# Designs tried in a protein design run: peptides against a protein of PDB entry 6DSZ. Part 322

Target 1, 361 residues: chain A of PDB entry 6DSZ
Amino acid sequence: NYVVTAQKPTAVNGCVTGHFTSAEDLNLLIAKNTRLEIYVVTAEGLRPVKEVGMYGKIAVMELFRPKGESKDLLFILTAKYNACILEYKQSGESIDIITRAHGNVQDRIGRPSETGIIGIIDPECRMIGLRLYDGLFKVIPLDRDNKELKAFNIRLEELHVIDVKFLYGCQAPTICFVYQDPQGRHVKTYEVSLREKEFNKGPWKQENVEAEASMVIAVPEPFGGAIIIGQESITYHNGDKYLAIAPPIIKQSTIVCHNRVDPNGSRYLLGDMEGRLFMLLLEKEEQMDGTVTLKDLRVELLGETSIAECLTYLDNGVVFVGSRLGDSQLVKLNVDSNEQGSYVVAMETFTNLGPIVDMCV

## One batch from the design tools (peptide; made by RFdiffusion4, then SolubleMPNN)

Design b2_p28_4_s4 (from b2_p28_4, 16 letters changed)
Fold by OpenDDE base, seed 5:
Structure b2_p28_4_s4 (fold): chain B 361 residues (1-361), chain A 28 residues (1-28)
Amino acid sequence: as target 1 above (361 residues)
Amino acid sequence: DEERRREAERKEAEEQRLKKVLQEIESL
């Protein structure tokens, strides 16, 4: 009996920060293939709370807080299309991860999208959106009393969606997406009607964006709208305001991940394929009427890290760098640069032992 | 010399702006 001690996965394929264990606790959740690791962020570092085995590779991991919940719930979608909503419960020393809802969202008909699974949650927690298949947008209505995650499909005319997010501050759930057609890449918005199970015309569109536009960031209020990240440019659009920058520094390597630092969406971390860490800054202009408008966008190089698969800002200038290809890191953002001009200092490094080849014998 | 001075002043002003942004992070 060779007890193959199944080496625990070390490559990170997702991370999120929020209040999952309690309303007060700051948590870091890390996806490592089929494993979910839950930490509490403390002044002393990451305190492990629980590990959870999932029935498949985690493809989507998002925290969300429905109206009247005291803490965040966790949405998980696996690569096998198993969806669940998880809740943390603690009773004294007993820690349970409760499945509030579950379902399989696989379709019998559809071409799996080449860019993989995209899962998004409406900021007002009205629905979950899934891009699983070309030409389909799957909607999971969020209902508190439903233990079964039921989904329906809406047909997308746009077959080649690159990235999609829900926008903030919309009366109806509104998606913003980058898509490709024979004419190039474009940005479009749709309102999602839960009642009619159809798309309505969204508030805005932008045709002929950068050819390599790859990521959509939904911007919270007061700015609203979205940031579109390309290879050479970063653009902002909210229907009324358009702004684009083309900082030469981002052209050197493809930005592959992002994370919001400020709740109001004034700062974002960006990671590229060379392990460079950037800060994207939204400069505010307060108008005399009290309206906040975007004045400018700025990108600043902070330093270098492991190549991020995912980034998440914790607190106090601490960032978790989740790496698939290298070692994951806790890094500190410093106010003053070092002698090399870096604002980034590694606090802790988590050795990546490489992909666990699940030899299914 | 004057162009190098303007580039140095610009770089210093950028560093000071970044410093303010990072100081705001440490205060959160």
Scores: peptide ipSAE 0.306, ipTM 0.774, DockQ to the pose 0.814
Fold by OpenDDE base, seed 4:
Structure b2_p28_4_s4 (fold): chain B 361 residues (1-361), chain A 28 residues (1-28)
Amino acid sequence: as target 1 above (361 residues)
Amino acid sequence: DEERRREAERKEAEEQRLKKVLQEIESL
């Protein structure tokens, strides 16, 4: 019996940062195919806490904190449409990852979207939204006492959704999405009624955005609204304010991932297909009434990293660069550039051995 | 000279396209 020691997956396909192990601990969670790795971020680096095997490739991994939880819960959706909500429990040295809720969210009828699975969580933790199939938006209501994740579908008129997020600061859960039709790409918003299980008209829409608009970033309060990232442009819209920039530097390579640095959404990391790391800056204007509006957008090149599949800001200018194609990295952002004009220094590199081809022999 | 002119015209056309997208948004 050759126990082929199955090499552990090394390619990163998702990462998130939050307070999963405790309210005080900063965690890095890394998805590597079917494996979840949990780290505590320390001054000395990443301390491994637990590894969890999942029953399928992790397709969505999001931390969220329902009202009255002391720490974050973890939502996972697999490529086989198994959904779960996980909680970390520690009792002395005993570590347990408990399933608070689970369910299968697969539909018998539907065209799987070519752009893959999108999973999003309402910032107020009212629901989870899933784009699994063309022309459908699946909603999982979040209920503390429900061990069974129940979902329902709302029909989308827009068949080709590119990206979708929940907006912040909305009375009702509101999605913002980029979609494509024969006329081009557009941005639309919908309110999600849990009661009626339907979409209501959202607060705003923008027709005819950039043809290659590919990502939506929901911006927290006080700004609210969304950032739409294209190949050539970055735009902001919140219903009242519109702003667009077209920095020539982003035209060189497609931006493929983002991560919020500041809780208030003042800064975002952007990664492109060449491994360039950017900072997107939201410049504030304080009005006389105490309202904060967006004055300007700016993009700054920070330096180069491995090609990011996912980015997460940890703390103290440390960023985890999760790479699928290359080595994952811990990098330090510096205030001052080096002699080469880079603000990025690699601290640690994690070798990627490539995709584990499950050769069933 | 002709290649530089075509590149300038392409840049100007891209800038005009972006300006048109921006103007359509300001007019709503």
Scores: peptide ipSAE 0.008, ipTM 0.410, DockQ to the pose 0.029
Fold by OpenDDE base, seed 2:
Structure b2_p28_4_s4 (fold): chain B 361 residues (1-361), chain A 28 residues (1-28)
Amino acid sequence: as target 1 above (361 residues)
Amino acid sequence: DEERRREAERKEAEEQRLKKVLQEIESL
């Protein structure tokens, strides 16, 4: 009887930061296949608080704070379309992860999208949006009193959505998405009507973006709008202003993940397929009327890390690099470069033991 | 020589800009 000590999964497939355990605690949450790891970020590093087994591979993991909640709630969607909203509760030494709401959001009919599951939350916590199937956008209205997650579908004319986000500062929940048609890739916006269960015309669109435009970043106020990341270009659009850059350095490898550093969306970390870590900067221009406009976009190479599946800025220039293909890292951003010209120093490395071969014995 | 000087000045300007950005991060 070989006691196969089932080795815990080590490959990271998602990470988020926020205030999940308390309003004051900074947490790092790490998804490792079916396992959720919860850490508190401390001056000494990552303190493990709880590990939770999920009833399937975590496909979406997002923190959100409904109005009047003291701390963040966690939305999880599994690869089997099980959705839940989780709350952390601590009572003395007893730590419980409470399911506030749950549901299965699988459709009987639909083509699963080739780009996988996308889950997004409206910044005002009005709804969750899910791109699960081609030509459908699923909406889960957020209601505090509802323990059952109910969803409805809105038909998308755009069958091949690449990425989608909710925009900030919109009166109605508004999505911005990159889609592909026979003419190329495009950006479009839609308002989501909860009442009518339909899309209304969004505030703007941009036809014929870069052919390899792959990611949408929703930019907070005061800028608003979105950043579109391609293979060769990074673009900003907010309906009134368009700005594009094509820094040669990003052409070398595909940007695959991003994370916002500043609450106001002035800086973002970018990770590419070679493990290069970049800072994207939104340069501000203050107008005479006190309005803040985007002056320019800039990309700076910080250094190299493990190939990031996900990035999370923590605090004090510390970044968690969640890796699926390599070792995950805790890295420090330094003001001064090292002898190699890198601003990145590895603080801790978390060994990736590769895929758990489920030996079904 | 002049091209190398311009490239060095560009690199130094990039390093100084990055330093400023990183200083702003440490202050968060």
Scores: peptide ipSAE 0.192, ipTM 0.736, DockQ to the pose 0.718
Fold by OpenDDE base, seed 3:
Structure b2_p28_4_s4 (fold): chain B 361 residues (1-361), chain A 28 residues (1-28)
Amino acid sequence: as target 1 above (361 residues)
Amino acid sequence: DEERRREAERKEAEEQRLKKVLQEIESL
């Protein structure tokens, strides 16, 4: 009887960093198919804390901190449309992952979007937004006392949404999205009315962006607005300021993931399909009135890693490179380049044994 | 020769800018 020990999934399909175990702990959370791994980031490396099995492939994993919470909560959506909000609770040596809320958000009608499931959280924690189906935007209102995640749909006229985020600093929850129509790709914003369950006109739009515009990054205050990443260009827009760059270095391979380094959105990591790691920098200009505006965008090549499915900055120049196609890595960003001109050094490599179908029977 | 000098100066300025950014990261 060969007990084929079912190998644990090793391919990473999502990662997030935040304060999930406590207010003080820095955590790395890794999604590996149906498995959630929780680590504490330490000076010695990643300390495993807990593993959690989910009832399906993790499709969305986002940390968020509602007002009055001391630590982050975790939103999970599975590919089977099971949604939950998880809380870490420790009592002495006992570690529990508590479900604060749950629900199934599957619709009986709708075409599943070809670009897959998108889940986003309003920075002010007013709602969760889900793009699950073409022509629909699902809203889950966030209420502290509600154990049942109830959702409603808003009709979205834009049938082919490429990416969507909630913007920062908006009086009402505001989404920014890239969509495609017969005329090309465009960026639009909508305010989301919880009361009326409808979209209102957002603060700005940008028609005819780059044809391969694929990602939206919501930029925190003081800049606000969004970054739109394409194949050839990176653009910033906040309604008042527009700026575009077309650095030749990004044309070589498609940028596929990003992660914010600074809380103020001054720096982002970018990963491409060749495993190149970039830093995107937002250069600030201080106006005479004390307002901060975007002066310029800059992209710098840091080095090469495994092909990132997800990136997350940890601490002290350490980055987790979550890879689906290759080995995941902890990498260090160094001030000085090596002999090859790389600022990236692999600290630890996590062998990817390929897509293990976790047959949870 | 002047074009090579300008390219070298540009590359050095880029390296110095990147170094500064990375120094700021290591201090976090």
Scores: peptide ipSAE 0.189, ipTM 0.729, DockQ to the pose 0.768

Design b2_p28_5_s1 (from b2_p28_5, 14 letters changed)
Fold by OpenDDE base, seed 2:
Structure b2_p28_5_s1 (fold): chain B 361 residues (1-361), chain A 28 residues (1-28)
Amino acid sequence: as target 1 above (361 residues)
Amino acid sequence: DEKAEIQQRWLAGEISREEALAKLAELE
């Protein structure tokens, strides 16, 4: 019996940061196919804490902190529609990943969406939203006492959702999504009623956005609203303020991932298909009434990295570049450029040995 | 030390890159 030491997957397909191991620890969680790697971020780099095998490819991985929790919980959805909420527990030297809740969220009827699985969590932790199938939005209410993840579907009139997020600062859970119809791509919002299990009209919509609008970024307060990223343009909308920019530099390659730098949503990292790393900046304007509005959007080229599948700003200008196609990296952002004009310096590189082709022989 | 402080202020989002670069240039 040749124990073929199955080479551990090295291609990164997701990453998140938060306080999963403790309230104080900054963690980096990396999804590598069926494997979850948990690190503590230290001044010396990434300290490995635990590896967890999942029952299937990780399709969604999101940290969230329900009200009254001291640390973040982890939501995972696999490509086989197994959902779980995980908690890290440490008792002395014993480290346990506890399943607080689990469920299978597969529907018997539905067309799997061509754009894949989208999973989102309401910023106020009222629900999880899932776009698994065309014309359906699945809702998992978040209840502390429920060990079984129960879901229900709400019908979406919009059959071709491109991306969806929950908005911040909404009295009711509100989704913002880009969708495509025969007339083009559009942005719409819906309030999600848990009680009535239906959509209500959202606060705003934007018809006829850029044809290649592909990503929604929910912007936290004080700005609120959303950023819509396309091939040629970046737009902001919050119902009251609309602003669009079309920086020529983003047209050269498709932006494929993003990550928030500032908790207040003033800056975001953007990665494109060429491995270029950008900073998106939201310039604030403080009104006389103390409200903060968006004054302008700006994009800055920082440098080049591996082609990011996911980006995570850690701390002190350190960014994890999770790559599926190339080597993952820890990079440092510098205020001053190097001799090559780059503001990005590679600190550590993690060799990608390629996808483990599960040859089911 | 001053250069490091300027960098940290930029990383914290307290100053723009342009402002940070201007301050760095004043130290040369």
Scores: peptide ipSAE 0.487, ipTM 0.911, DockQ to the pose 0.646
Fold by OpenDDE base, seed 4:
Structure b2_p28_5_s1 (fold): chain B 361 residues (1-361), chain A 28 residues (1-28)
Amino acid sequence: as target 1 above (361 residues)
Amino acid sequence: DEKAEIQQRWLAGEISREEALAKLAELE
């Protein structure tokens, strides 16, 4: 009996940072195919806490904190459409990952979207949204006492959604999405009515965005709104203000991932297909009434890393670069450049042994 | 270390990179 010690997957397909193990602990959670790795971020580096095997490839992994929870919960959706909400529980030395809720969200009818599975959580934790199939938006209402994740579909008129996020600061859960039609790519918003199980008209739309607009970033208060990332341009819109930049440096390679640095949404990390790491900066303007508005957008090249599948800012300028194609890295951001003009220094590298091909035999 | 403080203030988003670099240059 050759126990083929299945090599642990090393390719990273997702990462998130939050307070999962406790309210005080800063955690890095890494998705490696079917494996979830949980670390505590320390001054000395990453301390491994737990590894969890999932019943399928992790497609969505998001931390969220419902009102009244002391720490973050973890939403996971697998590529086989198994959804769960996980809680970390420690009792002395005993560590348990508790399933708070679970469900299968697969539909019998629907074309799986070419852009894959998108999972998003309302910032106010009212619902989870899923784009699984063309022309459908699946909603999972978040109820604290419900162990069974129930979902319903809302029909999207827009068949080719590229990316979607929930907006911040909305009275009702509101999605912002980039979609493609025969006329090009556009941005639209919808309010999601849980009661009526339908979309209502959102606060704004932007028709005819850049042809290669591929990513939506929801911006928290005080700015609100969204950032739309294209191949050649980065745009901001919040219903009242529109701003676009076209920094030549981003044209060289497609931006493929992002992560918010500041809780107020003033800075974002951006990673491109060449492994370049950027900082996107939202410059604030304080109005006489105390309202904060966006003054300008800037992009700064920080340096080069492994090609990021995902990015997450940890603390003290430390960034985890999750890579699928290359080695994952811990990197440090510096205010001053090195001799090569880079503001990024590799701290640790995690060898990627390549994709575990599930040989269905 | 004043340099470390400037670094931390930049990382915290309290000052811009430009402001941080200007302050670092004043220490040289």
Scores: peptide ipSAE 0.485, ipTM 0.910, DockQ to the pose 0.646
Fold by OpenDDE base, seed 1:
Structure b2_p28_5_s1 (fold): chain B 361 residues (1-361), chain A 28 residues (1-28)
Amino acid sequence: as target 1 above (361 residues)
Amino acid sequence: DEKAEIQQRWLAGEISREEALAKLAELE
């Protein structure tokens, strides 16, 4: 009897930070294929709290806090299109992960998108958006009392969506997305009508963005709008203001992941395919009327880490670098450089033993 | 202690890296 001790998956395919276990706790949640690991972030490091087996590979993992919730809820979508909303509940020493809602969001008809599954949550928690299939945007309305995640599709004229996010500060849920057509890549916005189950014209569009524009970052208020990351350029647009930079340093390797550092969207971590870690900074300009506008964008090289699949800022300059290809890391950001000129110091390294070949027994 | 304060101010986004480095250099 070869007890093949099923090695726990070590490759990280997603990570998020928030207040999942309580309103006060800072948590790191790590997706490792079918496994969810929940940690509390402490001054001493990561304290493991719970591990959860999921019924499929985790494709989307997002924390969100609906109005009237004291702590974050977790949305998970699997590669098999099983969706759930999870809540952490502790009663003394007993820890339960409660499924508040679940559903299968698979369509019988549709071409799965070649760029994979994208899942996004409206910042005001009105809906979840899913890009699963080309030419379709799936909407899951968020209803507090609904145990069944029901979804509907809205047709997208844009068949090749590269990335999509919900914007902040919009009266109606508004998506911003990069798409490709025969003429190149473009950015467009749509308002999502829950009532009519259709798209309305969004506040702005930008045609002919950089050919390799690959990521959209929704920027919180007061700036609002979005950042579009390409191979050579980083662009901000909010409908009124447009600003683009082309820092030479980002041309060396493709930016593949990002994470917001500041709640107000002033700073973002960027990771590239070489494991370089950058800080993107949004410089503020206060207008005489008290409005805050974007003055400039800057990119700073911080240092080198494992090649990030995902990044998440924890606290006090500690960053979790989730890696699929290499070892995951906890790293510390320092204002002063080390002898090698790096502002990043590895605190802890988590060995990646490689992909668990699911031995189909 | 002063270096740590500068570090924290940078981490908090109160000062830029350049400003932080300038302040650190003034302490040397």
Scores: peptide ipSAE 0.479, ipTM 0.910, DockQ to the pose 0.614
Fold by OpenDDE base, seed 3:
Structure b2_p28_5_s1 (fold): chain B 361 residues (1-361), chain A 28 residues (1-28)
Amino acid sequence: as target 1 above (361 residues)
Amino acid sequence: DEKAEIQQRWLAGEISREEALAKLAELE
């Protein structure tokens, strides 16, 4: 009897941090193909809590906290367009992952986007946005009482969306996206009307951004706006203020992932294709009227890690580096550099055994 | 440990890396 110990997937394709198990627990959630791993972050390291099998490869995994929820809910979208909202429930020793809502969001007609599936959640939890197909933006209204995730499409004139996020601090849900047309790459914003099921003109746009602009970061208040990351430049725009930097160090390798360190959006981790870890800093300027404006952007090289598919800041300078191509790591950020000039120290390494084809039997 | 405090202040975003390094150098 060869017990084929089904090798568990080890390649990480997504990670998020939040308060999923309780309001007090800090959790790390890791997507490994069809598998979701849930950890509690402790002083001693990662404590495994639960593993969940999903009906398909996890394509989107986002934590969000609707008004009146004590802890975060988890949105998952699979590569087969199965959407669900999950809740963690514990009753004594019994742990249940409950599906609050589910639905299939596949369209019969549409060209799947070449840049893959993008899923975003409005910071005020009004809706989920999905870029699944070229020229379409799918909206899932978030309603507490709705067990069925119903979606509708809004037509996008911009056929080639590179990345999209919801902005913070907007009266109406507002998306910011990088798109490509024959003239180059551009940034645009739209307000999303749930009532009319259409886009309204957004607060700002920026035409002719860097040709390789690839990522949008929505910046929380007080700054607001967005950061656009390219190959050679990092730009900030909030409608009133524009600022761009072109640090030579980022030209060496393409930035491929990011994660917010501070809740107020003052710092972000950036990872590139060479496994370099950077800190992006937003320097504040307090105006005499008490308004906070962006003074400057700065990038600092912290060190080298495994090539990150995803990054997430945990706590106390501990970062999870989720890697698809290499070993995932827990790393610690230090103020002082080691003998090699690195501010990053590996604490734990999680061996990647390569792509396990989960044959769903 | 004053070094640990400086580390924590940097991690909290209260001081820059440069400021933290300067403070650490003063302890040496």
Scores: peptide ipSAE 0.482, ipTM 0.910, DockQ to the pose 0.629

